# Peptides against a protein of PDB entry 6EJA, part 50

Target 1, 276 residues: chain A of PDB entry 6EJA
Amino acid sequence: VEYMPANPVRIAFVLVVHGRASRQLQRMFKAIYHKDHFYYIHVDKRSNYLHRQVLQVSRQYSNVRVTPWRMATIWGGASLLSTYLQSMRDLLEMTDWPWDFFINLSAADYPIRTNDQLVAFLSRYRDMNFLKSHGRDNARFIRKQGLDRLFLECDAHMWRLGDRRIPEGIAVDGGSDWFLLNRRFVEYVTFSTDDLVTKMKQFYSYTLLPAESFFHTVLENSPHCDTMVDNNLRITNWNRKLGCKCQYKHIVDWCGCSPNDFKPQDFHRFQQTARP

## One batch from the design tools (peptide; aimed at target 1 H134 G175 R240)

Design b2_p24_6_s1 (made by RFdiffusion4, then SolubleMPNN; from b2_p24_6, 10 letters changed)
Fold by OpenDDE base, seed 5:
Structure b2_p24_6_s1 (fold): chain B 276 residues (1-276), chain A 24 residues (1-24)
Amino acid sequence: as target 1 above (276 residues)
Amino acid sequence: SAEQQAFREQVRAQAVPLDDYTAD
């Protein structure tokens, strides 16, 4: 029997979806939908068919909304973090949606626990933030993730521009890009003007796979660091850069050990021109 | 640094088992 909280948490589910898999999304949506939660859906700018389908759903449910803005996101792109951050801001400005937790999902996600179990768990730990760390050597993680490299997202591609320094005094961490964040921490990330949040937002705007590390790093270096739980409550394999491989060269200019970096002088060119 | 690593480990020490999804 699940713990039944007296004051159950309400969840804002942020769905970042793309493609044409409307049936899959519908299946997932039905599986996670509950009248007491909130659903904020971002559809990739290039996925107009899916957007139309999602709009139809949003019109049927008062607790389902679609982002009025749409970004063209790519795998590993910095724009994904921007999507989350803007979604967080939007959700905080929705005063009619009293959510307690932020949970991100994709169309490929499927709940492995019941709603009651999830709500009971989060209600018990409502002051905590759930982020799963990589659990390995941190220096190796930094190298494999390319955190010591500067990237630029342009023309649906992540361009590697060269080396960079990790800000001094910052304990970098990361792992899964799936997380459960409480409203208090989301407020901090969204509205804080302290040096940490400001620097990290800038730093991660040029980072590969930023969602795998941004929230971890901000949390662990913030006054909220004691609220971290090394668990994202998901039991699935997740992707990150491993070893010295060129896994998605057509999308990301990242080979873990490749010396073939773009030069800083190329930065201006890539800002103004499409990829050749 | 070693200090940073120790700090990270302390933060990561807070792990909640999935079994806590159910009532005590």
Scores: peptide ipSAE 0.030, ipTM 0.424, DockQ to the pose 0.059
OpenDDE base, seeds 1, 2, 3, 4: peptide ipSAE 0.014, 0.020, 0.013, 0.013; ipTM 0.480, 0.406, 0.402, 0.399; seed 3 fails the geometry check

Design b2_p24_6_s2 (made by RFdiffusion4, then SolubleMPNN; from b2_p24_6, 11 letters changed)
Fold by OpenDDE base, seed 3:
Structure b2_p24_6_s2 (fold): chain B 276 residues (1-276), chain A 24 residues (1-24)
Amino acid sequence: as target 1 above (276 residues)
Amino acid sequence: SEEQRRFRAEVRANAVPLDDMYAD
């Protein structure tokens, strides 16, 4: 290892999994596991087989835990955001897990990079939050996302109840539902009682695909707005471009390259842009 | 994703009138 941060960040990886794809989950877990990080796994309430498998894994690793609560979630449902928010609260209450960043995981949307590269980068920018905006016309985004519509999750479906207004004075934004959030911002989202957080939690309880815009909107309208980086660091083909041969099936893992392959000049690849 | 697009389409197709205090 050419460079090791003096105080490397530790990451809380939150996995929201469902179905019976235990083998796929195992592959993903092996690809991202590191002893210095933390893994908090929510298994869909309906996925009992997978839950048993995940529990087995959690018993083997001290830095792996499974949510004691389980929600029945559908992709795009408000329950997904609830899952993230509750996971954040749980993680903040775990005083024995000193994590610095929250990262949600999917089976398909991983950057191909080494753990050391990720840690080095995040350690340098530990005060920043990484969310990717849609980069399009915001009015069109609102319409297409249905943010001006009221939805209710029920019986594993999202039901459109009617129209609604976006709260006045709120700059709505969104894009990718994959993000990297620092602990301080997570604390703010979890414990703040200001009007912004309170109203947005309520607003997004009836929102379609809430994870694609909740954190963006809260961050940009919060006192932490200056910490936003318009990049979620989900850079595909990172290691492949460096000549690494990581095997993945709908998973871009954090393995396959020697730590010595990392060069400081590689930081430009993240194309970080701060939003004013 | 395509899955998300299909989901949105399904949601839009399932509009049910309900009284809701948050409806506008």
Scores: peptide ipSAE 0.028, ipTM 0.502, DockQ to the pose 0.017
OpenDDE base, seeds 1, 2, 4, 5: peptide ipSAE 0.005, 0.017, 0.011, 0.017; ipTM 0.297, 0.398, 0.352, 0.410; seed 1 fails the geometry check

Design b2_p24_6_s3 (made by RFdiffusion4, then SolubleMPNN; from b2_p24_6, 10 letters changed)
Fold by OpenDDE base, seed 3:
Structure b2_p24_6_s3 (fold): chain B 276 residues (1-276), chain A 24 residues (1-24)
Amino acid sequence: as target 1 above (276 residues)
Amino acid sequence: SAEQKAFREEVRARAVPLDDYYAD
């Protein structure tokens, strides 16, 4: 039996889609659609066919909107982060969409848990942010991700410009580019003018695969660091440790099952240690 | 250097247009 929260969270699903995979998108959309949630879809500037298809869908549902702006993005490009950040701003400015959580998806993603399970879980932990870290040596991660290098997105490619230093006092982290962020943190990222957010936005404007690290780094170094959970609800360790089948990246398992089945000790295992 | 060239090529290979990346 699924727990029905008294004040269920409402989710803003941000879909970043491209190509001509309209069928896949339609299947995914049907699987995740619920009248109480919101769907904000960005279609790559070059994907005109898909854009037309998505527009058609948006006209059929009041809680589905398409970004009026469209970016030409490349995999690993800084423009992807820009897409998320602009989408976040847009969503915060949509006063008629009272969403509580931000979840990013692609056309290839598919839920393996029910909406009720996801909502129940997030409603219980609505003050938390779910980001999965790499779980390895951080120095190696920095090198492998090229975080100590400057990149420029140009001509649909990422060009290395040179070396750079990690800002002093910043603990860089990252891992999965799939995240579940609460509205409060999204507001912070969007509107804060503190040194952290300002510097990180600038820093990640020249970063390869920025979405895999930006939100992690900002969160862990922010006043909201205590809200971090080292779990994006799409990780495989849930299958092994908790019996919930979770898949990384493309298949979304709203890991944690139901609040009744989720033991506190299990949750604490994924709590990220606050960083000073 | 050879290493720098190789790295640039790797970056160029990884950072492709989304349409091309998921064309297959």
Scores: peptide ipSAE 0.032, ipTM 0.492, DockQ to the pose 0.016
OpenDDE base, seeds 1, 2, 4, 5: peptide ipSAE 0.020, 0.010, 0.015, 0.012; ipTM 0.469, 0.352, 0.368, 0.403

Design b2_p24_6_s4 (made by RFdiffusion4, then SolubleMPNN; from b2_p24_6, 10 letters changed)
Fold by OpenDDE base, seed 3:
Structure b2_p24_6_s4 (fold): chain B 276 residues (1-276), chain A 24 residues (1-24)
Amino acid sequence: as target 1 above (276 residues)
Amino acid sequence: SEEQKAFREEVRAKAVPLDDYTAD
């Protein structure tokens, strides 16, 4: 009953998964799978069991691929951003996958919106990028995120090496590490050689929880800043009693929960909110 | 300092392997 756009967007779902939660991943995959979308799955290098399971799935569907490279990442590690960036490059080089949007997911995520709803919305706003900001004092955000601190990922830990300064002229922003990015912006992040992208990639190589801030900061300081929407289209109407689990201290709008029925009063949370 | 110590603890607590951390 929903409007079907004439040129519906196609989504590249990037799944970053770890552990042995194959059943959970399978449930999530079934919920988000559509023949018109693309699924690129990275399995942690240490999660061999899960990797085998994911490979089996990828062999069954032509629009599902597994990263040939695998990283050993840690929570909050800079390597997570590297995973996303490399996945973006891979996806752009896959000429047989004409995707329009990049969306990241974990194995614990579960959609509460239908595919038609998501596609219809994104098709209308295909030129926009959806990133949710923290919405609080920026100075406090910087301190809490440790953006003024230098970190090194080594031996499965993030080691604080010392203090650092935010690059001059850069307006730092961040919030949720769940984002919906259009292909054009992903191309910019991947291939641009301007000072912004170059410096930010370097800066965030030594950043704690980089995915919560990198794309926000790059976008807002880029020529694409006018495409920023302060909304990641994630719905937070979860019933915690059903065993909701989120990543530790992440700003997560889409947690591993059993989804509640979508209520009409919740629709406002899916509305576009452009950043001033 | 105590502040440095606390922050280091926080970093160490957060920086765990993906296979080993527990979702909250």
Scores: peptide ipSAE 0.042, ipTM 0.465, DockQ to the pose 0.019
OpenDDE base, seeds 1, 2, 4, 5: peptide ipSAE 0.014, 0.015, 0.024, 0.017; ipTM 0.355, 0.382, 0.506, 0.447; seed 1 fails the geometry check

Design b2_p24_7 (made by RFdiffusion4)
Pose (drawn by RFdiffusion4):
Structure b2_p24_7 (pose): chain A 276 residues (1-276), chain P 24 residues (1-24)
Amino acid sequence: as target 1 above (276 residues)
Amino acid sequence: DYVWGGGGSAFSESLLDQLDEMLS
């Protein structure tokens, strides 16, 4: 990541944010901002204060826009995938924004390498897609995720409605819902009317935590399957002993886990050279 | 037991200061 690229990638950051931490969002935005990238910010419908603050940012910079539509993106909600898919369509239709990669971030994310290094890395691998799979037993993954269960999002709640079959003829996979996808794959997902994309969009409209498997499943079974890199370029601070308290039991008909917040004792982790 | 999934991990103020220095 030390070299200087002659044709650097331009990155579309899609920020899916909620809550009250506007100053921290502004600090992270400052760290990732470059005049040659693009920023498309979705603010949860329920976070009006944060939305007003985000509007001040978008009014200041030409390469920053806010989604005019806003969804109540509850934990594990089917609406998160809807949010990504609509943002991808919007971004592809913005012809004045010639972006090469799609990177999703939350208000709780932070870069651990400089923009120069990120651009250099992605410029070398601009035809690859970066998704992290669970890598363990797939039947256990399907069960733990509830992928063989039918869910419906209404009234800001995920309702478990019954069982369903895993469709035949495709491999189902999943893992992290944080990723980096190139423009060519995003176009395929958005505009393709082939049997895989159409049926997966239907299947995942009624799926818990859809973003943790929709893009994996579509990519691995699509003509772009040979572009997958099993690394999302993220460090996620999972600590099961603390983060799996079924804390979302009142929002979804399921038990879930979330990553812990980093502390000072974790600083050495951001210096690991094992994987990019 | 093994874990996967999504979600962000926020940072303490002292850790953010060290990260800002590192990124400079």

Design b2_p24_7_s1 (made by RFdiffusion4, then SolubleMPNN; from b2_p24_7, 12 letters changed)
Fold by OpenDDE base, seed 3:
Structure b2_p24_7_s1 (fold): chain B 276 residues (1-276), chain A 24 residues (1-24)
Amino acid sequence: as target 1 above (276 residues)
Amino acid sequence: EWVTGGGGSGLSDELMEKLEEYLS
């Protein structure tokens, strides 16, 4: 039995889902559901079937809500960041939901640790923010991500408009778009009117894959920079040989990569005893 | 920690069953 903290953190799970993966979502939801946490679900504007299913779930649980607004997001689209930012604002305005951490998930995600383990860990590090960096030189990252390019999301496409410069005085960083953010930092991102947050929101509204870099960059250049932990507590099956085929060129004027699916034979990789 | 599936297909039923059993 793991030690239970005296003041356990409460988690706001933000689920951004699309398609017809109702069964998968239901199983994942069952796995992560706890009465003390909160679940805020955004369903893609085009996924009406899934939306109906999610609404049914939300009516059964008081700590499950569905976004009244819905975005039509595309791979790499700037609208994904907008989705997270609006969700953050909504969650902060829900005064009846005293959450401590923001965790984003998709229907393709699944927990490999128990709720008690997660809560115990986050309760110990409640003042930290968990973001995974790319682990390479920033110049290469900028080029590969297309951060020095201007993009416009329009008509379900990311149009490359031209070149742009990285804002002066800003240390750009990024990596995974899966993260765990504490409430304090989310409040800062949501309500701060400082030059950093204002400029970065503007900059990343024209950015490809903005969620992979926005929060990293804002955090590391903010007064909260000392709360950065280079670990997003995720296991992702990256095999660039298999996942980098420029398969999104029809959606985005850029070549990108996607992680590979885990297979049943990969189960042993999840049985790690080491602390995250 | 969490497992993130790729390509939007998610995890197979078999793998989810194994994980469910593991976490139970």
Scores: peptide ipSAE 0.311, ipTM 0.851, DockQ to the pose 0.309
OpenDDE base, seeds 1, 2, 4, 5: peptide ipSAE 0.281, 0.267, 0.308, 0.311; ipTM 0.827, 0.820, 0.830, 0.847; seed 5 fails the geometry check

Design b2_p24_7_s2 (made by RFdiffusion4, then SolubleMPNN; from b2_p24_7, 12 letters changed)
Fold by OpenDDE base, seed 5:
Structure b2_p24_7_s2 (fold): chain B 276 residues (1-276), chain A 24 residues (1-24)
Amino acid sequence: as target 1 above (276 residues)
Amino acid sequence: EDVTGGGGSGLSDELMEKLEEYLS
């Protein structure tokens, strides 16, 4: 029996989905659905079939909503960050949804812990933000991420326009684009007008894979910096030998990598995971 | 140079079933 917190956190799950994988989404949704949480789903502008499916689900559950706006996102596109930022604003404006944590998901995600376990954990650490850093040399990270390059998302392509400098006085960090953020930090990101947030929003609007670095960088340079936990409570199957083939050159003017799918043989890896 | 990519690691139906059983 899992510990039952006196004041359990409520989670806003933001699902960014695309394609035709309605079955996968349905399975994942079933696995993560709970009446005490909230689900805000963005469907890619081009995925009309999936949108229709998701709308049907949203009509059946009061705690499931679909974004009235839809973006056409591409791999590595700056628009993905825009999607998250707009979703955050929307969620903060939904006064009838008292959520405590923001968690982003894709249709490929699947829980490896029970809801009770997740809630218990987050309730214990409700003042923390969970972002996983890259764990390597930061200068190398900047170079490999192309953070010192200017990108423009246009016509479903990420165009590399030239070089740029990292803003002075900013400690850049990043890693996984999957995170768990508490409401307080989301409020800061959404409504702060300080120089940090303003400059970073501008900077990352021209960044490749901005979600992998924006929240890390903002958090670590903000008054909330002490709330960072270097763990996103996710398992990603990284095999760079298999996943780094520059397979996105047709979309982005950069060489990208992708994680690999888990196989049934990897099941033991889920059992061996420990909480941070 | 290469860049790490976003996205999650998908699961097969079989693996999802195992997880469902494990978490039940």
Scores: peptide ipSAE 0.264, ipTM 0.834, DockQ to the pose 0.625
OpenDDE base, seeds 1, 2, 3, 4: peptide ipSAE 0.015, 0.022, 0.232, 0.135; ipTM 0.401, 0.565, 0.820, 0.763; seed 1 fails the geometry check

Design b2_p24_7_s3 (made by RFdiffusion4, then SolubleMPNN; from b2_p24_7, 12 letters changed)
Fold by OpenDDE base, seed 3:
Structure b2_p24_7_s3 (fold): chain B 276 residues (1-276), chain A 24 residues (1-24)
Amino acid sequence: as target 1 above (276 residues)
Amino acid sequence: EFVTGGGGSGLSDELFEKLEEYLS
């Protein structure tokens, strides 16, 4: 039995789901559900079946809500960031939900640690923000991500409009679009009117895969920069040799990659811990 | 910590069962 903190953190899980992944979502939800946490679920505008299923769940649990608004998101679309930003605002406006951490998940995700372990860990590091950086030189990252290109999301497509410059005085960073953010930083991102947040929201509204870079960049250039932990507590099966085939060219005017599926023989990898 | 599925496909039934057992 792990030590239970005196003031355990409460988590707002933001689930961004699409398609017909009801079974997967149900399994994951069962695994992560706890009465002390909060679950805010966004269902893609086009996924009506899944939306109906999620609504049924939300009616059964008082700490489960579904976004009244729904976005039609695409791979790499700027609308994904909008989804997170709006969900953050919603969650902050829900005064009856005193959450401490924001965690984003999809229907394809699954916990590999117990709730007690997660809560204990986050309670110990409640003032930190967990984001994973790319681990390479920024120039290459910018080029590979297309951050120096202007994109417009329209008609379920990310159109490349042209070149652009990285804002001066901003240290760009990024990596994984899975993160754990504390409430304080989410409040800053949501309500700050400083030049950084304002400009970055504008910049990333025309960015490919904005969620992979927006929060990193804002955090590292903000007064909260000292709260950065280069660990997002995610295990992803990245193999670019297998996962980089420009398979999204029909959706985005760019060449992208996707992580690979885990196989049963990879189970041992889930038993390993990589904590800061 | 969480595992992320590739391409949104999620975990196989076999992996799911193993993890469920592991976390129980």
Scores: peptide ipSAE 0.377, ipTM 0.885, DockQ to the pose 0.284
OpenDDE base, seeds 1, 2, 4, 5: peptide ipSAE 0.354, 0.361, 0.349, 0.364; ipTM 0.876, 0.879, 0.872, 0.882

Design b2_p24_7_s4 (made by RFdiffusion4, then SolubleMPNN; from b2_p24_7, 12 letters changed)
Fold by OpenDDE base, seed 5:
Formats: C-alpha cells, sequence, structure tokens
Structure b2_p24_7_s4 (fold): chain B 276 residues (1-276), chain A 24 residues (1-24)
C-alpha cells in the first residue's frame, strides 16, 4: 500500500485533444480519473464530434469541465501555448476547484503510476515544478528549435518570417512540452506583470513549438528558479530515425520531429521504469 | 535543421490492456 499523505495534493489535469479519437480519450480518461482531481478539457475548434462527446462526459462529472472557448491548433503552433495560458487563467479563477498542480495531457497519454503514487510523490514535492530539459548543447537546441527565427501562426500554418534575436539577459531552456507545475508558479505565469513574463509571452507568441520552451525559460529566469526539477515524470518513445522525417512541412516552415507510439514489445520498458 | 516535436507516445490497444492490467 502506498503511503497516504496527510495533506494530499489535488491535480488539475488539462487535456488538449483533437481529432476523432473518442475511444482513446475515453480509455485515457478512465485511467486517470479520480474524484479528488479536476479535469479541464480543451477540444480543438475543428473537432466538433469529439467536442460533443467530451461535453457529454463533462455533464456526468462535477469535476470535469470543457473550455467554453476553443482554439484551432496546429502542430507546432503558437496557439498551443495560448491554450495552456488561457486554461491556467481559467483554472485560477475557478475558486471552487482548489487544485495544487497543473498537469497537461493529450489523448495519447497514459499513466505509468497509480494515482496514489502520483499524489504521494507530488505531495512530498509540492513546492517543485517538473520540467524536462533537452539535455544537450543549448546553442544547438536554440538552432534546432528555431528559437532564433520568427514565426507567425496564420491560416493553419506556421510561417517563418525571418530571423530574430533571443532577448538579452534571458537564459533560454526547453525540452518536453509535458510538465507538472505547481499552483504558485502557475499564478506567477498568469498574473505577473514583471518584465520577464511580459517579454516572454510576447516572444513566444511568435515561436515554433512554444510550449517546449516557454515554461522552462520563464521558470529558470524567475524568482521561482530554484523549484525546477529536470524530470516531467513522463516516458516518451523517441526514435529519431523514425520520427524525424520532416513530416510537418506542410504545416510549418520548419523540419519537425515527433515521438513514436509504443508497441506491445515495449511493455517491458514500463515494468522496468524506476519510480520517480 | 530539424526540431523536436511535441506530443505524447500513443499506445496500441494491446499495450493499453497490458498496462491497465499491470497497474490494476
Amino acid sequence: as target 1 above (276 residues)
Amino acid sequence: EDVTGGGGSGLSDELFEKLEEFLS
């Protein structure tokens, strides 16, 4: 039996979903649902069928809500960050949902730990923020991410407009766009009017794959910098030989990669995964 | 230049069932 904390954290799960994968979403939702947590679901503006399905679910559970606004997001689009930021604001304004952690998910996600394990862990480290860095040369990361390029999301495309400079005095970082953020940091990101947050919001509004870098960069340059843990408690199946085919050039003026799906043969990897 | 992409790694139905059983 997992240790039960005296003051267990409550999690706001933000689900950003699209397409027609209702069955997959249902499976994932079943796997992560708990009465003590909160679920805020954004459905892509173009995914009306899925939206209807999600609305039905939200009516059945008091701790499940659907965003009243919907974005038309694209792979690598800046609008994804906007989606998260707006969701954060919404969640902070929901006074009846006393959540402690913000966790983003897609329909493809699946927990590798029990709820009790997750809650126990986060309750122990409730003052920390969990973001996974790229773990390579930062200059190379900037180049490969196109952070020194200006992008504009328009008409379902990420247009590369030209070059730009990284803001002076900012230590840019990034990696995974999947993270676990505590409420305090989310409050800072949402409501701070300092130069860092203001400039970074502007900067990343014209950034490719902004969610992979925005929160890392803001956190590391903020007064909350000491709260960062280089671990997002996720497993991603990266095989660059298979996942880097520039398959998104029709959407973005850049060459993108994506992780691969896990196969049944990968089951042992989950069994052998060490606890955080 | 290539960029790392966002998104999670999906699961097959078979793998999902195995994990569900494993975590139950």
Scores: peptide ipSAE 0.133, ipTM 0.778, DockQ to the pose 0.635
OpenDDE base, seeds 1, 2, 3, 4: peptide ipSAE 0.019, 0.022, 0.029, 0.015; ipTM 0.516, 0.534, 0.500, 0.473

Design b2_p24_8 (made by RFdiffusion4)
Pose (drawn by RFdiffusion4):
Structure b2_p24_8 (pose): chain A 276 residues (1-276), chain P 24 residues (1-24)
Amino acid sequence: as target 1 above (276 residues)
Amino acid sequence: FFAVGGGSSSGSGDYWDLEDEVHH
C-alpha cells in the first residue's frame, strides 16, 4: 500500500448512522474525507437531531449528500438491506459521481489506515469484492442466523412468522454485513433481472439480518463469483462473553450479538500485519 | 482498514469467524 497509483479509485462511502453522537461522526468524517471521494449519508428516521447536524455537513461540501428517504433501521431489520439496495441505485444514477467502490460505515466505525493506503490498495484490486464469510459449518450458520425462518418487519419490530425452505440449486453463505463492493458488482445487483438476483431480493425481504448473507449468496452464485476476496478489510471487536446477552429480544423475535467497543488496551490490534 | 466497535446497528446471530474473537 506504499505505491502511488496513476489511476486512483474514487470511493462512494455510504454512512448508515443513528443516535446522538454527532461530534464523533464529524471526527470520523474528518478522518475519511477526501475531495475526490463521495459521501452519501443515511440517517435513521428516528434520529432527527443527528439528521439536522448531518445536513450542515452536506450543505458545506459538494461531494456530500444525504438520503432524502430515511428508514427506521432497527437491529437485524430487513430494512437495512432495503437501505443499502436503494442507496446503491441512487448512487448508480448519480452520473456526476464516477465512483469505483462502495464502502458502508456506521457512526461507530473508524479508519485504521490512511486514505492514501486505502486508495492504493483498492486501486490494485479494483476488480475484486471484499466480503468476509463465517468460514465454519454452514448448517450451523443457517440455524444461528435464522435464515430458515420467515420474518416480517412492521411497527419497528422483526416478527418471526414460521419456517421456510432454503432454496435448492444455490449455495447459501454469509458472515459480516460490512464490506467493500466494486461498481460492476453493484450494477449487477441493482439492475440484473436474472433468476438469482430476482429471487434473492424476494427471499431477503423477509429475512433477519439480511445484509449478513444477501451479498455473499448473490456474489458466490453469480457470474462475479471469481471476484470474491474472503476478507472485508475490517477488524470487528467481537467478545461473545459480553456481547451475546440477547439484548435485542424486544426488537426482534430472535437473540443476537453485537461487537464491543474498543478500549486503549486494544491499540496494538490496529497494527497487525497479518491481513489487510 | 476499518475498525468496528460497539454502538452500531449491526450484529450477528452468534456465529462468525474466530479471527476477531477476544480470547481470555

Design b2_p24_8_s1 (made by RFdiffusion4, then SolubleMPNN; from b2_p24_8, 11 letters changed)
Fold by OpenDDE base, seed 4:
Structure b2_p24_8_s1 (fold): chain B 276 residues (1-276), chain A 24 residues (1-24)
Amino acid sequence: as target 1 above (276 residues)
Amino acid sequence: FFARGGGSIFGSGGDHDDADETVD
């Protein structure tokens, strides 16, 4: 029996999509769609076909909107953070959408729990922010992520320009770029003019894979630091043998990995996971 | 609550010598 909260949270799903996987997106969308939630979809600037398809969907549902602006995002690009930050601002300015949580998704994501379960859980923990940390040595994380390196996104490439210093007094953290953030924290990130937010926005505008670290770092150094939960409520199929081939070297002056598709034999992981 | 598949522009970083480090 699932608990039904008296004041259920409403979710703003931010979908960042690209390519031509319209059918995949449609399946995922149908799986996560609920009339009480909100869906804000960013389609890569280069994905015109997908954009047309998404626009058609948005016209069918009042709680689905498409970003009027579009970024050409690349793997590891700083522009991805810009995409999230702008979408957050947009969502906060949509006064007719009273959302409580921000959840980012891609076309490759799929729900493994029911909407009721998700809503019940988030309603219970509505004051928390769900960010997954790397769980390793922080110094090593900084080095591996290239946080001590200066990057510039230009011409669909992340150029490594040189070394840089981590800002003084900042405890840098990071991990997954998939998270669940409450409205209060999103408001803070969007509208705060304090030194932390200002400096971090500047710092991460020249950062590789900024979404993997920006929100973690800002949260942990902010007055909201006690709201962090080290769990992003996601299952990612990491296969290092298949996914870690430095395949993005043509796009970024760094190496990286990508998750792999789930197979039928992986289904047990969905059922037996300790994470909600 | 969500499963993350592959084939996206998203991923985990690593240096040139040890690119197989991932974040779950």
Scores: peptide ipSAE 0.265, ipTM 0.775, DockQ to the pose 0.434
OpenDDE base, seeds 1, 2, 3, 5: peptide ipSAE 0.207, 0.204, 0.190, 0.187; ipTM 0.749, 0.726, 0.722, 0.716; seeds 1, 2, 3 fail the geometry check

